Peptides against a protein of PDB entry 6FRK. Designs and how they scored, part 26

Target 1, 411 residues: chain A of PDB entry 6FRK
Amino acid sequence: NEEVLNAMLKEVCTALLEADVNIKLVKQLRENVKSAIDLEEMASGLNKRKMIQHAVFKELVKLVDPGVKAWTPTKGKQNVIMFVGLQGSGKTTTCSKLAYYYQRKGWKTCLICADTFRAGAFDQLKQNATKARIPFYGSYTEMDPVIIASEGVEKFKNENFEIIIVDTSGRHKQEDSLFEEMLQVANAIQPDNIVYVMDASIGQACEAQAKAFKDKVDVASVIVTKLDGHAKGGGALSAVAATKSPIIFIGTGEHIDDFEPFKTQPFISKLLGMGDIEGLIDKVNELKLDDNEALIEKLKHGQFTLRDMYEQFQNIMKMGPFSQILGMIPGFGTDFMSKGNEQESMARLKKLMTIMDSMNDQELDSTDGAKVFSKQPGRIQRVARGSGVSTRDVQELLTQYTKFAQMVKKM

## One batch from the design tools (peptide; made by RFdiffusion4, then SolubleMPNN)

Design b1_p10_2_s1 (from b1_p10_2, 7 letters changed)
Fold by OpenDDE base, seed 1:
Structure b1_p10_2_s1 (fold): chain B 411 residues (1-411), chain A 10 residues (1-10)
Amino acid sequence: as target 1 above (411 residues)
Amino acid sequence: LLEILKLLSE
């Protein structure tokens, strides 16, 4: 039994190392799991794999919890949030994502570009902010980030902004000049929260980077970026361990909507390759499918229309990157959809929707849409001409619809 | 929705 436990723990430890979990944390986890597992319960015929998985899950949850309550902005107050992190960490993009998140929640939000070191930093922030309709401040002429940050914070305080986000300069390396600049900015603006932005794709370097920032700047929150790529998120554990600060958000892609509040349980489930069924359910529920009850009722009666299929395609498009959604389903690894396949799948969905946009209400609302088209082949030619596609493309759509409608009838 | 996602992944 101990040999079996040690073998299974070795496999788990290997998988955690491959997920960019720091080697010290993996060693500690292994010892904690060994101490938490009752060998007698493993002998009683309980699924040894499930028991070990549960013990590993429980210890990973503890590693993500710093024991410190996350800072939250106060409604009706001026909350200054300073961002710190290396160049290429996704810091500037994350500032825009956080601003957009709070704006969508009804907060009066603004952005300040205090990055004077990187050429085009202000243009990039301005482009992102303008696209999201977020007020912004910066300078093309002022080279002192302290002056820009101070003036921007003062301006937006006077305009009664609730969320004031300050993007600072990054460097490619940990340099004393960067930390001095960060301290000068922090001292001038007196932020309510300092957010460290970490790139999850740097793997085992996450610990050393996070520690270097925490040793110089009073980091109170962490945001982890690039969790859509090859990064399995193990670096997040290193960031929490080094900073003693909670992860507050994660960046899950390049789009402004690819940003979510950090949830411990779903994150650890995904890290272990268990999928994130809860997050999938939450994400489906957040879509406020007003017609979800009506759709569920139709599905229970074996009814499925082309309109119902169109609405589901719209819902899929609203859920964000297809790769992330699939990665939430147990058994669909993150590797199943390369970034290239995602764009192709989205283009395919858009093409199918464009074909359906050329259908009439009788065709869309028929309980047997394929039969409507089969009885009157002239409809296929009309839809094909209307959508600029071949009659074959319309027939392929109807074939896919028929497969779905048959599956619904079997439910 | 899950079945649509599966079919789109094939």
Scores: peptide ipSAE 0.025, ipTM 0.684, DockQ to the pose 0.143
Fold by OpenDDE base, seed 2:
Structure b1_p10_2_s1 (fold): chain B 411 residues (1-411), chain A 10 residues (1-10)
Amino acid sequence: as target 1 above (411 residues)
Amino acid sequence: LLEILKLLSE
């Protein structure tokens, strides 16, 4: 029994290391899992694999929980949020994402660019802020980030802003000058929250980086970025362990909307390749599919039309990045849709919808749309001409529809 | 929806 446990734990440990989980954390996890597993219960013929998986999941959840409640802004108060992190961590982009998140929630939100080190930092912030219609402050002439941060915070406090986000300068490496500057800014503006932004793609370097920031600055929150890439998210565990601070948000892409509140359970489930069924359900429910009942009823009767397929394609396009949705499905690894494949998949979906836009109601509402086209091949040619595609493209659409309709009939 | 996503991933 101990040999079987050790073998299974070795496989899990290997997978966690491949997911960029720090070796020390993996070692600790292994010890904690061994201590949490009752070997007597394992002897009773229970599914040893499920028990180990559950124990691993439970201990990973504990590693992501620092035991500290996340700071939350207070409505009607002036909440100053200072961002810290290396250059290229996605810090500046994340400031804009967080500002936009709060603005969409009805908070009076603003951005301050206190990055005087990076040329064009203020222009980049201004572009992002203007695009999102977020008020911003910065200077082209002031070189002291303390002055800019102080003036900006004072300005926006006087204007009764509720969320005041301060982006600070980064460096390419951990440098004493960076930490001194961050401390000076923090002392001047007295932030309610200091957010460390970490790039998940740096893998095993996450611990050392997060520790370096925590040892110098009173980091209270963590945001992990670039979780849309090859980063399996194991670095997030290292960040929590090093900072003893909760992950509050994750960045899941380059778009301003590619930003979500951190959820422990879904994250660990995804890290283990179990998918995020809960997040998928939440996203499906957030789609006010007002007609979900009517669709479910049709599906229960094995009815699926080209119109029903079109409506589902519209829903998929509303769900956001297709890669994120696929990554929520168990057994679909993050590798299934490279960034290039997402745009191509959306373009493919749009092309299919454009073909269907050239169909008539008889074709769209037929319970056997493929048969309607097979009986009258002239319809394929009409639709092809109407949508500017080949007859082959229309046939491919009908083939896909037929596959879907067959799946629905098996449900 | 999941099945649509699966087929689109193929």
Scores: peptide ipSAE 0.024, ipTM 0.647, DockQ to the pose 0.143
Fold by OpenDDE base, seed 5:
Structure b1_p10_2_s1 (fold): chain B 411 residues (1-411), chain A 10 residues (1-10)
Amino acid sequence: as target 1 above (411 residues)
Amino acid sequence: LLEILKLLSE
């Protein structure tokens, strides 16, 4: 029994190391899991694998929980949020994502560019802010980030902004001068929250980096970026351990909408390759798919139309980034869709919908849409011409539909 | 829905 436990723990530890979990944390987790597992319960023929998996899951949840409640902005107050992090961490992009998140929630939000070190930092922030219709402040001439931050914060306080986000300089190297500058900015603007932005792809360097920031500035929140890439997010555990601060959001791509509130359970489930079934169910429920009694009734009768498929495609498009949805399915890691493949998949979906937009109600509402087209090949040519696609593209759609309709009949 | 997602990932 102990040999089986040790073998399974070795596999889990290997998987966690491959997920960029810090070696020290993996060792600690292994010890904590060993202490939490009752060997007597393992002897009783209980599913040893499930028990170990549950113990590992529980210990990972504890590692992500710093035991400190996340800071939240107060409605009707002026909340100053300072961002800190290395250059290339996605800090500037994340400032825009957070600003857009709060703006969509009905907060009066603004952005300040206090990055004077990077040429074009203000232009990049201005471009992102303008695209999102977020008010911004910065300077092309002022080189002191303290002056820019102070003036910008004062301006937006006087204009009764509720969320004031300050982006600071990032450097490639942890230079003492950068940390002193961050401290001077923090002292001048007195932020209500300091957010450390960490790139998940830096792997084992996450701990040392996060610690260096926490040792210099009072980091109170963490945002993890680049979780759309090969990074399984194990570095996030290192950031929480080093900063003793909660992860508040995650960045899951380059788009301004590729940003979500951090949820512990889904994150750990994904880290373990279990998917996020709960988050997928929540997203499905948010779409009120269950309120479509008519669809459920059709599915119960093994009926599936091209219209039903079209409605499901609309629902998929409403669920957000396709990579995020796939990453919720067990066995589809976050890596399953490269960034290029997401845009391609969405373009493919949109193309299929455009083909269906050229179909008539008889074609869309037929319980055997493929047979309607097979009986009258002139329909394929009409739809192809109407949608600007080849007859082959329409046939491929009908082939996909037939596969779905056959699957529904087997349900 | 899950099966649609799988087919779109292929």
Scores: peptide ipSAE 0.027, ipTM 0.663, DockQ to the pose 0.141
Fold by OpenDDE base, seed 4:
Structure b1_p10_2_s1 (fold): chain B 411 residues (1-411), chain A 10 residues (1-10)
Amino acid sequence: as target 1 above (411 residues)
Amino acid sequence: LLEILKLLSE
């Protein structure tokens, strides 16, 4: 039993390391999981794999929760939020995302560009802010970030803004001059929250980077960016461990809407490949996808047409990055997307829809579309010619449809 | 989709 446990823990540890979880945290997790598993309960015929997975899940939840309540803005108050982080962390983009998030929630939100180091920082912020209709402040002539931050904060306080976001200078490396500047800005504006922005794609460097910021600046919140990329989110654990501060939001892409509140349980579920049904429900609700009661009723009767599949593909395309959607569905492991760029997956969906656009109503509305095509192979050739694809591509579509229809019949 | 997801969650 101990050998089986050790083998399974080795697999989990390998997967966590491949997810950019810090080696020290993986070791600690392994020992915590071993201590939490009752070997006697494992002997009683319980699914050993499920027990280990549950123990791993619980310990990962503890690693993401610093036990500190996240700062939240107070309605009707002036909340100053200072952003800190390295250049390329997505800090500036994240400032705009956070501002847009609060604006959409009905907060009077503004942005201040206190990045005097990067050429065009103010132009970039101004462009993003203008596109989102967010009020902004900055200077083309003032070189002191303390002056800009102070003047901007004072201006927006006087105008009764509720959310005042200050973007600071980043550097490519941890430099003493950066930390001194951050401290001077923080002292001048007295922020209610200091947000450290971390790029998840830096992998094992997350711990060292997050620690360096926490040792110099009173980081109270973390935002993790680039979780849509190659980063599986293991760096988030390192950030929490190093900063002892909660993750408040995550960046999930380049678009201003690719930003969501951090939820511990869904995040760990995704990290373990268990899916994120809650997050998918939230996304579906945000899209106001008309609850096709008619589709639900068909599905209850085990009916699923090619048209129903087409409508689902349209809905999926509206949900944004296909990688994010698939990662939310249980059993659609990250490996389904690892074989193709998100753009390739979207192109594939669009290709499938283009094939279906060449189908007639009889084919689309048949309760057994695959059988319609199998009975009359000439339909495959017609659709292939109409859509400019091979007969094989049409057959692949029909094979996928058949798999979906079989799943619906088992529901 | 939500119902599919609910059914998949059961």
Scores: peptide ipSAE 0.016, ipTM 0.536, DockQ to the pose 0.032

Design b1_p10_2_s2 (from b1_p10_2, 6 letters changed)
Fold by OpenDDE base, seed 3:
Structure b1_p10_2_s2 (fold): chain B 411 residues (1-411), chain A 10 residues (1-10)
Amino acid sequence: as target 1 above (411 residues)
Amino acid sequence: LLEILKLLAE
């Protein structure tokens, strides 16, 4: 039994190392899991794999919990949030995402660009802020980030803004000059929260970077970015361990909406490749799919039309990046759709919808849409001409529809 | 919906 446990723990440790979990944390986790597993309970014929998986899951949850309550903004106060992080971490994009998140929640939100080091930093922030209709401050002429940050914070405090986000300069490496600048900005504006932005794709470097920031500035929150790529998120554990600060949000793509509140259970489930069905259900519920009840009733009766399929494609397009949605499904690895394949999949969905836009109500609302087209092949040619596609493309759509309709009949 | 997503991923 101990040999079997050690073999299974070796596999888990290998998988965690491949997920960019720090070797020290993996060793500690192995010891904690070994201590938490009762070997006598394992002898009782319980599924040893499930017990080990549960023990691993429980210890990973503890590693993501710093035991510190996350800072939250106070309504009706001026909350100053300072962002810190390396260049290329997604810090500037994350500032805009967080601002947009709070704005959508009804907070009076603004952005300050105190990045004087990066050429075009202010233009990029201005572009993002303008697109999201977020008020912004910065300078093209002032080179002191302390002056810009102080003036911007004062301006927006006087205008009764509730969320004041300050983007700071990043560097490519840990430079003492960067940390001195960050400390000077922090001392001048006295932020209510300092957010460290970490790129999950840096893998094993996450611990050293997170520690270097925490040793110089009072990091109180962490945001992890680039969790849409090959980054399995093991670096997030290193960031929490080093900063002793909670992860508050995750960035899951390049779009302004590719930003979500951090949830421990879904994150660990995804890290272990278990998927996130709960998070998928939450995303589906957030879409306010008022028509879902009517669809569910139709599906219960084994009815599925081309219009019902069209509505589902619209819903899928509203859920955001298709790769993220698939990565929430158990058994679909994050590698199943490279970023290139995601755009292609969305283009494919949009093409299918464009074909259906050329269908008439009789075709769309038929409980056997494929049979309507099979009985009158001239309909395929009409739809193909109307949508600017081949007759083959219309036939492929009808084949997909038939597969879905058959699946619904088996439910 | 999950099954639709699976079929779209194929």
Scores: peptide ipSAE 0.025, ipTM 0.692, DockQ to the pose 0.206
Fold by OpenDDE base, seed 5:
Structure b1_p10_2_s2 (fold): chain B 411 residues (1-411), chain A 10 residues (1-10)
Amino acid sequence: as target 1 above (411 residues)
Amino acid sequence: LLEILKLLAE
């Protein structure tokens, strides 16, 4: 029994290390899980595997919870949010994502570029802000980030902005001069929240970096970026442990919408490779697939049309980044789609939809769409010409449709 | 929907 427990704990510890969880945290987790199981095994003849999984899950949830409530902006007040983090952490992009998130929620939001160190920082922020229609402030001539931050905060306070986001200089190395500059900016603007932005892909370096920031500035929130990549998010645990601050948001791609509120349970489930079925259900429900009753009824009758497939493709496109959705499915790790594969998959989906846009209602609404095309090959040629694709591409679509329709008939 | 996602991932 103890050998089986130790073997399973070793497997879990290996998986956590492969997920970039800090070796110290993995050791602590192993000890805590072992202690928890030893107590529960004495109490219940329960399936040891489920008990271990539950104990691991529970201890990971504790590692993500700093025991401190996340700061939230106050409606109708001026809330100053200062961003800190290394260069390349995605800090500037994350400022824009957070600004856009609050703007979409009806907050009067603005951005300040106090990054004077990086050439083109202000141009990048301006470009992102302009695309999102977010008001911004910065200077091409002022080199003191304290002056820029102070002037920008004062300007936007006077204009009754509710969310004032200040982006600061990120450096590649932990230079004392950077930390002094951040502290001077923080002292000048007196932010209501300091957000540390961390790249999830830095793995074992997450703890040391997060600690270095927390030791110099009063970090109150963490945002983890690049969770769309090979980073399984284990570095997030290190950031929480080092900063003693909650993760408030995660960045899940390069798009301005690739940004979501942090949810502990789904994140830990995903970290363990269990997927996020709950978050997937929530995303499906958010689509207000009220017409799902009609689809469900068709599916119950083993009916599936090309139109039904098209509608499902539209639904998939509305769910957000494909890699993120797949990463919610158990057994599909975040690594299943390299960044290149997401764009390719979305392009493939869009191509399939473009082919279907050239189909007529008789073709789309047929319960045997493939047979309609097989009986009249001239339809394939028409659709191919209409969509600017080969007849082979249309046949491949029909083959995929036939696979789905056969699957639905077996349901 | 999940099966469509799986097929698009292949």
Scores: peptide ipSAE 0.027, ipTM 0.698, DockQ to the pose 0.141
Fold by OpenDDE base, seed 4:
Structure b1_p10_2_s2 (fold): chain B 411 residues (1-411), chain A 10 residues (1-10)
Amino acid sequence: as target 1 above (411 residues)
Amino acid sequence: LLEILKLLAE
């Protein structure tokens, strides 16, 4: 039994290392899991794999919990949020994402660019802020980030802004001058929250980087970026361990909406390849699919039309990156679609929709669309010509539809 | 929707 446990733990440890979990944390987790598993319960015929998975899940949940309450902004107050992090961490983009998140929640939000080191930092922030209709402050002439930050914070305090986000300079490396500048800015503006932004894709370097920031600046919150990439999120555990600060948000892409509140359970579930049913439900609810009572009722009767399929394709396209959606489904790993395959899959979906745009209402609303086309092959040729595709492409669409319709009949 | 996503992933 101990040999089997050790073998299974070795597989889990390998998978966690491949997920960029720090080697020290993996060792600690292994020891904690061994201590938490009752070998006698494992002997009693319980599914050993499920027990180990549950123990691993429980210990990962503990590793991502710093044991401190996350800072939250207070409604009707002026909340100053200072961002810190290396250049290329996604810090500037994350400032805009956070501002947009709070603005969408009905907070009076603004952005300050206190990055005087990077050429075009203010232009980039201004561009992002303008697109999102977020008020912003910065200077093209002032070179002291302390002055810019102080003036910007004062301005927006006087204008009764509730969320005041300050983007600071990043560097390519940890430099004493950066930390001195950060401390001077922090001392001048007295932020209610200091957010460390970390790129998850730096893997094993996450611990050392996060520690270097925490040792110099009172980091109170962490945001992890680039979780849409090759980073499986193991770096997030390193950030929490090093900063002793909660992850408050995650960045899941380049779009301003590719930003979500951090949820421990869904995150660990995704990390273990268990999916994120909760996050999938949340995404479905955000689409206001509640008008689908009619669709649900049709599905209960085993009815599924080409129009129903088209509407579902539209919904899938609105959910964001297809790889992320699939990664929320239990049994579909995040690696199931390489980033290259995602664009191809979206292009394929758009192509299918374009074919369907050339269908008539009789074809779209038929309870057996494939049979309508099979009875009158001239319809396939019409749709193919109308959509600029081959008759084969239309037949492939109808084959896919038939598979979906058969699944609905089994439901 | 989940079943559609599964089939698109196959």
Scores: peptide ipSAE 0.026, ipTM 0.690, DockQ to the pose 0.173
Fold by OpenDDE base, seed 2:
Structure b1_p10_2_s2 (fold): chain B 411 residues (1-411), chain A 10 residues (1-10)
Amino acid sequence: as target 1 above (411 residues)
Amino acid sequence: LLEILKLLAE
């Protein structure tokens, strides 16, 4: 039994290391899992694999829980949120994402650019803020980030802003001057929350970076960025372990809306390749598919039309990045769609929809759309001409539709 | 929807 446990734990440990989980954390996890597994229960013929998986999951959940309640802004109060992190961590982009998140939730939100080190930092923030209609403050002439931060915070406090986000200077490396500057800004503005922004793509370096920030600045929250890339998210565990601070949000892409509240269970499930079925359900429910009942009823009867397929494509297009959605499906790793494949997949969906826009109601509403086209090949040529595609492209669409319709009939 | 996503991933 111990040999089987050790073998399975070795596989899990290897997978976690490949997911950028820090080697010290993996060792600790292995010990914690061994201590949490009742060897007597394993002897009783229970599915040893499930028990080990559950124990691993439970201990990973503990590793992302620092035992500290996340800071939350208070409605009707002035909440100052200071951002810290290295240059290239996605800090500036994350400030805009967080501001936009709170603005969409009905908070009076603003942005302050206290990054005087990076040329064009204020222009970048201004551009992002203007696009999102978020009020902003910064200077082209003031070089002291303390002055800019203080003036900006005072201004927005006087204007009764509820969420005041301060973006600070980053550096390419951990430099004493950076930490001194961050401390001076923090002391001047007295932030209610200090958010460390970490790039997940730095892999095993996450621990050392997160620790260096925590040792110098009173980090109270973590945001992990670039979880849309090859970063398997194991660096997030390192950040929590080093900072002893909760992950509050994750950045999942380049768009301003590619930002979500951190959920421990879905994150660990995804990290283990179990998918995020709960998050899929939530995303599907957020679509307010009012017609979902009518669709479900049709599906129960084995009915699936080209129109039904079109509507589902519209829904997929509304769910956000296709790579994220696929990464929530069990058995689809994050590696299944490179960023290039996402744009291509979205372009493919749009092309399919454009072909369908050239179909008539008889074709769209037929329970056997493929048969309608097969009986009258002139329809394929009409649709092809109408949509500016080849007859082959229309046939490929009909082939895909037929596959879907066959799946629905098997449900 | 999941089946559509699976087929689009192929």
Scores: peptide ipSAE 0.025, ipTM 0.691, DockQ to the pose 0.142

